# Designs tried in a protein design run: peptides against a protein of PDB entry 4ASU. Part 154

Target 1, 270 residues: chain A of PDB entry 4ASU
Amino acid sequence: ATLKDITRRLKSIKNIQKITKSMKMVAAAKYARAERELKPARVYGVGSLALYEKADIKTPEDKKKHLIIGVSSDRGLCGAIHSSVAKQMKSEAANLAAAGKEVKIIGVGDKIRSILHRTHSDQFLVTFKEVGRRPPTFGDASVIALELLNSGYEFDEGSIIFNRFRSVISYKTEEKPIFSLDTISSAESMSIYDDIDADVLRNYQEYSLANIIYYSLKESTTSEQSARMTAMDNASKNASEMIDKLTLTFNRTRQAVITKELIEIISGAA
Target 2, 83 residues: chain B of PDB entry 4ASU
Amino acid sequence: FTFASPTQVFFNSANVRQVDVPTQTGAFGILAAHVPTLQVLRPGLVVVHAEDGTTSKYFVSSGSVTVNADSSVQLLAEEAVTL

## One batch from the design tools (peptide; made by RFdiffusion4, then SolubleMPNN)

Design b2_p18_3_s4 (from b2_p18_3, 11 letters changed)
Fold by OpenDDE base, seed 5:
Structure b2_p18_3_s4 (fold): chain B 270 residues (1-270), chain C 83 residues (1-83), chain A 18 residues (1-18)
Amino acid sequence: as target 1 above (270 residues)
Amino acid sequence: as target 2 above (83 residues)
Amino acid sequence: SKAIEEFNKKIAEALAKA
């Protein structure tokens, strides 16, 4: 490589490093906010899931329609965040298909679609885009819930797959159940909840769905921002190492060029 | 007893004497031995009666309330403010 | 070194698309 080539590479990597450092700071700020907002969101979301856990709602085996909701975002550069969700979605879809279930997929965030479109395009109902630019709100979750309920797909049960935040260095892809109104209303375990009006139950289920989606979005966002921060930090460190290596190469190459020029002068071959 | 909005937690697995909630079917009081039920909130006043005799008032928008067989209660409001 | 180069390329490409 010529000195000019090395210099160009150095300049390029230095610029990349500046960008990655900036992105790290942005991700850090977003992470801090997301973590704060996750605390109440988790209580809220876990509270909503409590019914399904306590009631032990079971879907009859003869029911075949299953919905998979994958929760991620539109934004890249966040490590394995998207691939982790997609991997679990694939696994779940395969298991359900093997069990003779009909599987439909909803993607929250464009990245899931980008990963799964080739293999699962026929199973996609809808993909929600424009996810991840702003912190998710309950309004956003409600819109998604409403769209799902209005999709015309009469699922019996479903799974929402998302990354649960553990720490700045750890997330876990998890699955939570989603039940249709019919499944809930027909569940034997719900018999202890007496005199529930059908309209009340419908509205309750709408809130439950929105609540779970909201919770999932908050967990996903926090996990994503943390992962992005880590990825950008790693990128910045890698860039630094590369700069050091290239600088050494530059110095060696420069010395070699000077030596060659001196030899040419001394030898009269110039 | 858990009472939360998406953005704020008011009670988290707390023991309370009574919670009065505004539901679409009418306002009712949840006591420790209340039968399991699911209700949807209407905009209105939530009153929490603590075991120590203190009473706290909240205004809530829409949401849900769940009373489980194990006497756990989840009051989940879309929006809630302390009064 | 190849992994770093590939990563940098991906970042550069992602940044160019943004």
Scores: peptide ipSAE 0.031, ipTM 0.887, DockQ to the pose 0.012
Fold by OpenDDE base, seed 1:
Structure b2_p18_3_s4 (fold): chain B 270 residues (1-270), chain C 83 residues (1-83), chain A 18 residues (1-18)
Amino acid sequence: as target 1 above (270 residues)
Amino acid sequence: as target 2 above (83 residues)
Amino acid sequence: SKAIEEFNKKIAEALAKA
């Protein structure tokens, strides 16, 4: 490589490093906010899931319609955040299909669709875009819940797949159950709640769905920002290492050029 | 007893004496060993009676309340404010 | 080194698309 080529590459990598450092700082700020907002959201969301955990709601095997909701975002450069969710969605879809179930998919965030479009396009009901630009609100979750309920797909059970935040360096892709109103109403374990008005139960289920979606969005956002911060830090370090290597190469190449010129002068070679 | 909104936690797995909640069918009090039930909140007053005799009041919007067989209670309001 | 180059290329491509 010529000195000019090395210099051009150095300039390019230095610019990338500046960008990745800036992105790291932005991600760090967003992470700090997301982590603060996740604390109450987790209590709220886990509280909403308590019924399903305690009632041990089971879906009859003869029920065939299953909904998969994948929760992610529109934004890249966050490590394996999107691919992890998509991988689990694929696995779940394959397992359900093998069991003779009908599977439909909802994608929260455009990245889910981007990854699954080629293989699962026919299974998608809807994809929600513009996820990840701002922190998710309960209003956002309510919109998603309403769209699901109005989709016309009468699922028996479902799963919401998202990345649960553990720490700044750790997340885990998890699945939480979603049940239809009919499944809840027919569950034997719900018999202890029999005096519940049908309208009350319907409204309760709508809130439950919105609550779970909200919770998943908050977990996903926190996981994503932490992963992005880490990815940008790693990118910045890698860029630094590359700059050092290229600088050494530049210096060696420069010395070689000087040596060649000196030899030409000494030899009298024009 | 857990009482939270999406943005704020008021009680997290706390022991309380009684919780009065506003539901679509009317206000009712949740005591120890209350029968399992599911209810939807209407806008109104929540009153939490602590074991020490302290009473706290909250205004809530819509939401849900769950009383489980194990006597655990989840009060989840879309919006809630201390009064 | 190849992995770093590929990663930097991906970042550069992502930045060019933004």
Scores: peptide ipSAE 0.024, ipTM 0.880, DockQ to the pose 0.011
Fold by OpenDDE base, seed 2:
Structure b2_p18_3_s4 (fold): chain B 270 residues (1-270), chain C 83 residues (1-83), chain A 18 residues (1-18)
Amino acid sequence: as target 1 above (270 residues)
Amino acid sequence: as target 2 above (83 residues)
Amino acid sequence: SKAIEEFNKKIAEALAKA
């Protein structure tokens, strides 16, 4: 490589490093906010799931309609955040299909659609876009919940798949159950609950779905921002190492050129 | 007893004496060993009676309340403020 | 979206050529 080539490459990598450092700082700020907002959201979300865990709601085996909701975002450059969710969605879909279930998919965030479009396009009901530009609100979750409930797809049970935040360096893809109103109302385990009006139960279920979606969005957002921060940090470090290597190469090449020129002068072969 | 909104936690697995909640069917008190039930909140006052005799008041906009067989209670309000 | 994809591609290419 000529000195010119090395110089051009150095300039390019230095520019990339500046960008990755800037992106790291942005991700760090978003992460700090997301983590702060996740604390109450987790208590809220775990509380919303308590009924399903305690009541041990079971879907009859003869029921065949299953909904998978994958939660991620529209934004890239966050490591394996999207692929982890998609992988688990694929696995769950395959297992359910093998069990003779009908599977439909909802994607929260465009990246899920991008990954699964080729193999699962016919199973998608809807994809919610414009996810990840701003922190998710309960209002956002409510909109998603309402659109799902009004989609006309009468699922019996479902799964919401998202990345749960563990730490700045760790997340885990998890699955939580979603049940239809009919499944809840017909569950034997629900008989211990006092006489509940059908309208009350319907409204309760709407809140429950919104609550779970909100929780999943908050977990996903925190996980995503932390992963992006880490990815940008790693990219910046890698760029730094490459700059060092190229700088050494540049210096060696420059010395070689000078030596060659000196030899030419001494030999009279200029 | 857990009482939270999406953005704030008021009680997290706390022991309380009584919680008064506003529901669509009316206000009712949740005591120890209350029968399992599901209710939807209406806008109104939540009153938490602590075991030490102290009371705290909150205004909630909407949400849900769950009383489980194990006597655990989840009060989940869409919006809530301390009064 | 195209700009982001191009950026991602450039970063990936730059990192791969490195």
Scores: peptide ipSAE 0.022, ipTM 0.879, DockQ to the pose 0.012; fails the geometry check
Fold by OpenDDE base, seed 3:
Structure b2_p18_3_s4 (fold): chain B 270 residues (1-270), chain C 83 residues (1-83), chain A 18 residues (1-18)
Amino acid sequence: as target 1 above (270 residues)
Amino acid sequence: as target 2 above (83 residues)
Amino acid sequence: SKAIEEFNKKIAEALAKA
């Protein structure tokens, strides 16, 4: 490599390092906020899921329509955040298909669609874009819930797949159940909840769906920002190492060039 | 007893004596060993009666309340404020 | 070294798309 080439590469990597450092700081700030906002959201979301856990709602095997909601964002540079969700979505879709179920997919965030478009395009109902620029709100979750309920797809059971935040260095892709109104109303385990008005149950289910979506968004966001922070830190470190290596190469190459020039001068070959 | 909004937790797995909630079908009190039920909140007053006799009041918007067979209660309001 | 280069390349590409 010529000195010029090395210099160009050094400049490029230094610029990348500046960007990654900046992105790390931004991600750190967003992470701190997301973690704070996740605390109540987790209580809220887990509270909403409590019914399903305690009631042990099961979908009859004869019901074939299954919905998969993948929760991610539009933003890259966050390690395996998107691929982890997509991988689990693929696995779940394959398992359900093997069981003779009809599978439809909703993507929250454009990255899910980007990953699954080639293999699962026909299964997508809708993709929600513009996710991840701002912290998710309950309003956002409500919009998604409403869109799902109005999609016309009469699913029997569903799953929401998202990254649950564990720590700044750890997340886990998880799945939570989504049930249709009909599935909830017909569940044997719900018999203990007698005399529930149909309208009440419908409204309850709408809130439940919004709650679960909101929770998943908050978990996903926190996981994403943490992962991005880590990714940018790693990128910055890698850039630093590369800068050091290239600097050494530059110095060696420069010395070689100087030596060559000196030899040419001394030999009169120049 | 868990009482939370998306942005704030008021009670997390707490033991309370009674919770009065405004529902679309009417206001009712949730006591210990209340029968399992699902209700939807209407805008109104929530009153939490603690075991120590302390009473706390909250205004809530829409939401849900769940009373489970194990006597656990989840009060989930879209918005809630302490009064 | 190759791993670092590959990673930097990926980051550079991602940054160019962003």
Scores: peptide ipSAE 0.027, ipTM 0.884, DockQ to the pose 0.011

Design b2_p18_4_s1 (from b2_p18_4, 14 letters changed)
Fold by OpenDDE base, seed 4:
Structure b2_p18_4_s1 (fold): chain B 270 residues (1-270), chain C 83 residues (1-83), chain A 18 residues (1-18)
Amino acid sequence: as target 1 above (270 residues)
Amino acid sequence: as target 2 above (83 residues)
Amino acid sequence: LEKRVEELQRLTDLFLSA
């Protein structure tokens, strides 16, 4: 490699390092906020899921329509955040298909679409874009919930797949159930609940869906920012190592070039 | 008893004596061993009566309340503020 | 050429002194 080539590479890597360091700091700030906001969101979301756990809602086997909601974002450079969700979505879709279920997919975040569109294009109902630039709000979740409910797909049950935050260095892709109004209304386990007005139950279910989506978004966001922070840190370290190596190479090459030029001058060959 | 909004937790698995909630079908008090039910909140006043006799008041917007067979209660408001 | 030689010599000296 010529000195010019090495210099160009050095400059490029140094610039990359600056970018990755900056991104790390941004991710760190977003992570800190996300983690704070996740605490109440988790209580809120888990509270919404409590009914399904306690009532042990079961979908009859003859019900064939299943909705998979994958939750991630539009933004890359966050390790396996998107691929983990997509992987579980694929697995779930395959399992459901094997069980004779009809599967439709909703992607929250453009990255889900980018990964699954070619293989699952016929199963996609909608992809929600513009996810990840700002912290998710309950309003955002409500919009998603509303669009889902208005999609015209009458699912019986569903799975929301998202990355649950464990720690700054750990997340786990998880699945939580979602149920249609009809499924909830017809569930035998719901018989213990006092006579519930149909309108009340409908509204309740709408809130439940929004709540769960909100929760999933908060978990996903926290996981993503943490993962991005880690990814950018690793990238910065790798860049640093490469800079050191190239710097050594540069110095050696420079010496060789100087020596060659001196010899040429002294010998009268130049 | 769990009472939370998306952004704030007021009670988390707490033991309370009574919770008065405003629902679309009317306000009702949730006591210990209340019959399982699902309700939707309307904007209004939530009153939490603690076991120690302390009473706390909150204004809530829309949301849901769940009373389970195990006497657990989830009060989930879209927005809630302490009064 | 002389200036280039001088520059190279300076660089060489710097290299040898490091």
Scores: peptide ipSAE 0.019, ipTM 0.824, DockQ to the pose 0.004; fails the geometry check
Fold by OpenDDE base, seed 5:
Structure b2_p18_4_s1 (fold): chain B 270 residues (1-270), chain C 83 residues (1-83), chain A 18 residues (1-18)
Amino acid sequence: as target 1 above (270 residues)
Amino acid sequence: as target 2 above (83 residues)
Amino acid sequence: LEKRVEELQRLTDLFLSA
């Protein structure tokens, strides 16, 4: 490589490093906010899931329609955030298919579709785009819930797959159950909740779905921002190392060029 | 007893004497060992009676309330404000 | 910004592979 080539590479990498450092700072700010907002969201979401845990709602085996909701975002540069969700979605879909279930998929965030569209295009009901630019709100979750309920797909049960935030350096892909109104209403374990009006139960289920989606979005966002911050930090460090290596190469090449020029001068003068 | 909105937690696994909630069918009081039930909240006043005798009032928009067999209660409001 | 980073990364990778 010529000195010019090395210089060009150095300039390019330095520019990338500046961008990655900037992105790291942005991600850090978003992470801090997301983490703060996750605290109440977690209490809220876990509270909503408490019924399903306490009631131990089971779906009859004869029910075959299963919905998988994968939660991520539209944005890249966040490590394995999207691939982790997609991997678990694939695994779950395969397991359900092997069990004779019909599987449909909803993707929250364009990255899910990007990863799974080729292999699972026929199973996709809808993909929600424009996720991750702004912090998710309960309104956003409600929109998703409403679209799901109005999709015309009469699922019996489902699963929502998302990254749960553990720490700044750790997330875990989790799965939580989603139940249809019919499944909840017919569940034997719900018999202790007697005299519940059908309209009340319907509304309750709508809130529950929105609550769970909201919770998943908050967990996902926090995990994503943390992962992005880490990814950008790693990228910045890698860039720094590359700059150092290229600088050494530049110096060596420069010396070689100088030596060659000196030899040419000496040989031409002889 | 857990009482939260998406953005704020008011009670987290707290012990309370009584919670009055506004439901679509009317307001009812949740006392200790209340029978399991599911209700949907209407806009209105939530009153939490603490064990120490203090009373806290909240306005809620909509949401759900769950009373489980184990006496755990989840009051989840879409929006809630302290009064 | 993300698109720019990706583009720059691609360009850098192309340059380093060449």
Scores: peptide ipSAE 0.022, ipTM 0.866, DockQ to the pose 0.011
Fold by OpenDDE base, seed 1:
Structure b2_p18_4_s1 (fold): chain B 270 residues (1-270), chain C 83 residues (1-83), chain A 18 residues (1-18)
Amino acid sequence: as target 1 above (270 residues)
Amino acid sequence: as target 2 above (83 residues)
Amino acid sequence: LEKRVEELQRLTDLFLSA
């Protein structure tokens, strides 16, 4: 490679490094906000799930309709955030199909659709786009919940799959249950709850769904920003290493050229 | 007793004497060992009576309240403010 | 000097190919 080629590559990599460094800073700022907002959201979301845990809601085996909600975003450059969710969705869908269940999928974020479109296109009910540009609000979750409830798909049970935030360097893909109104109302364990009006239960279920979706979005967002920050940091470090290597190569090449010229002068070959 | 909105936590697994909540079916007080129930909140006043006698008042919008068999209570409001 | 130049060129090529 000529000195000119090396110089061109160096310039290109330096530019990439500047971009990745800037993106890291942006991700860091978004992460800090997301983490702060996750604290109350987690209490809120976990509180909403408490009923299902304590009441031990079970779906009858004869019920076959299962809904999978995958939670991610539209944005890339965040490591394995999207692929982790998609992988678990695929696994769950395959297991359910093997058990003879009907599976439908909802994607929150366009990346889920992008990954699963070829293999699972027929199973998709809806994909929600424009996720990840702004922090998710309870209003956003409510819209998703409402659309699901009004979709006409009468699922028996479902799963929401999302990345739970652990730390700046760790997330875990998790699954939480979603139950239909019919499943909840017919559950034997619900008999201990006194004099619940059908309308009350319906409204309660609507809030519950919105709550868990909101919680999932907040966990996902925090995980994503953290992962993006890490990815951009790694990219910046890799660029730095490459710059160092190329710089060494440049210096050696330059020395070789100079030496060659000196030899030509001394030998009288000019 | 847990009382939270999506953006703020007021009580997290706290012990309280009584919580008065506004529900769509009417306002009621949640006492110790209250029977399990599910209710939906209407806009109104929440009053929390602490064991030390302190009373706190909140305005809530919509949401839910759950009283479980183990006497745990989850009050989840879409919006809530201290009064 | 020629040997040194050849060595430097070899090293340079090695780094560029890696």
Scores: peptide ipSAE 0.017, ipTM 0.827, DockQ to the pose 0.005; fails the geometry check
Fold by OpenDDE base, seed 2:
Structure b2_p18_4_s1 (fold): chain B 270 residues (1-270), chain C 83 residues (1-83), chain A 18 residues (1-18)
Amino acid sequence: as target 1 above (270 residues)
Amino acid sequence: as target 2 above (83 residues)
Amino acid sequence: LEKRVEELQRLTDLFLSA
């Protein structure tokens, strides 16, 4: 490589490093906020899931419609955040299909659609875009829940798949159950709950769905921002190492060029 | 007893004597070992009676309340504020 | 010859400073 080539590459990498450092700082700020907001959201969301865990709701074998909701965002450069969710969605879809179930998919965030559109396009009901630029609100979750309930797809049970935040360096892709109103109302285990009016149960389920979606969004957001922060930090470090290497190469090449020119002058070849 | 909104936790797995909640079907008092039930909240006052005799009041918007067979209670309000 | 000597000196200085 010529000195000019090396210089150009150095400049390019230095610019990339500046960008990655800036992105790291932005991600760090968003992470800090997300982590603070996740604390109450987790209590709220886990509380909403308590019924399903305690009631042990079962879907009859003759019911075959299953909904998969994948939760991520529209934004890239966050490591394996999106691919992890998509991978688990694919696995779940395949398992359900093998069991003779009908599977439909909802993507929260455009990245899910981007990954799965070629192989699972016919199974998608809807994809929610414009996710990840601002922190998710309960209002956002309610909109998603409402859209799902009004989609016309009468699922029997479902799965919401998202990344649960563990620490600044760790997340885990998890699945939580979603049940239709009909499934809950007909579940034998629900018989212990006294005098539940049909309208009350319907409203309750609407809140439950919104609650679970909200919880998943908060977990996903925190995981994503943390992962992005780490990814940008790694990118910045890699850029730094490359800059050092290229700088050494530049210096060596410069010395070689000077030596060549000196030899040419001394020998009379120039 | 767990009482939370999406943005704030008021009680997390706490032991309380009684919780009065505003439901769409009317005023509802949750005592120890209450029968399992599901209810939805209407805007109104939540009153938490602690074991030590203290009483706390909250205003809630909409939401849900669950009383489970194991006596666990989840009060989940869309919005809630301390009074 | 004088120009070449000057260039040599310049390049030598650059080489030694590198």
Scores: peptide ipSAE 0.009, ipTM 0.829, DockQ to the pose 0.004

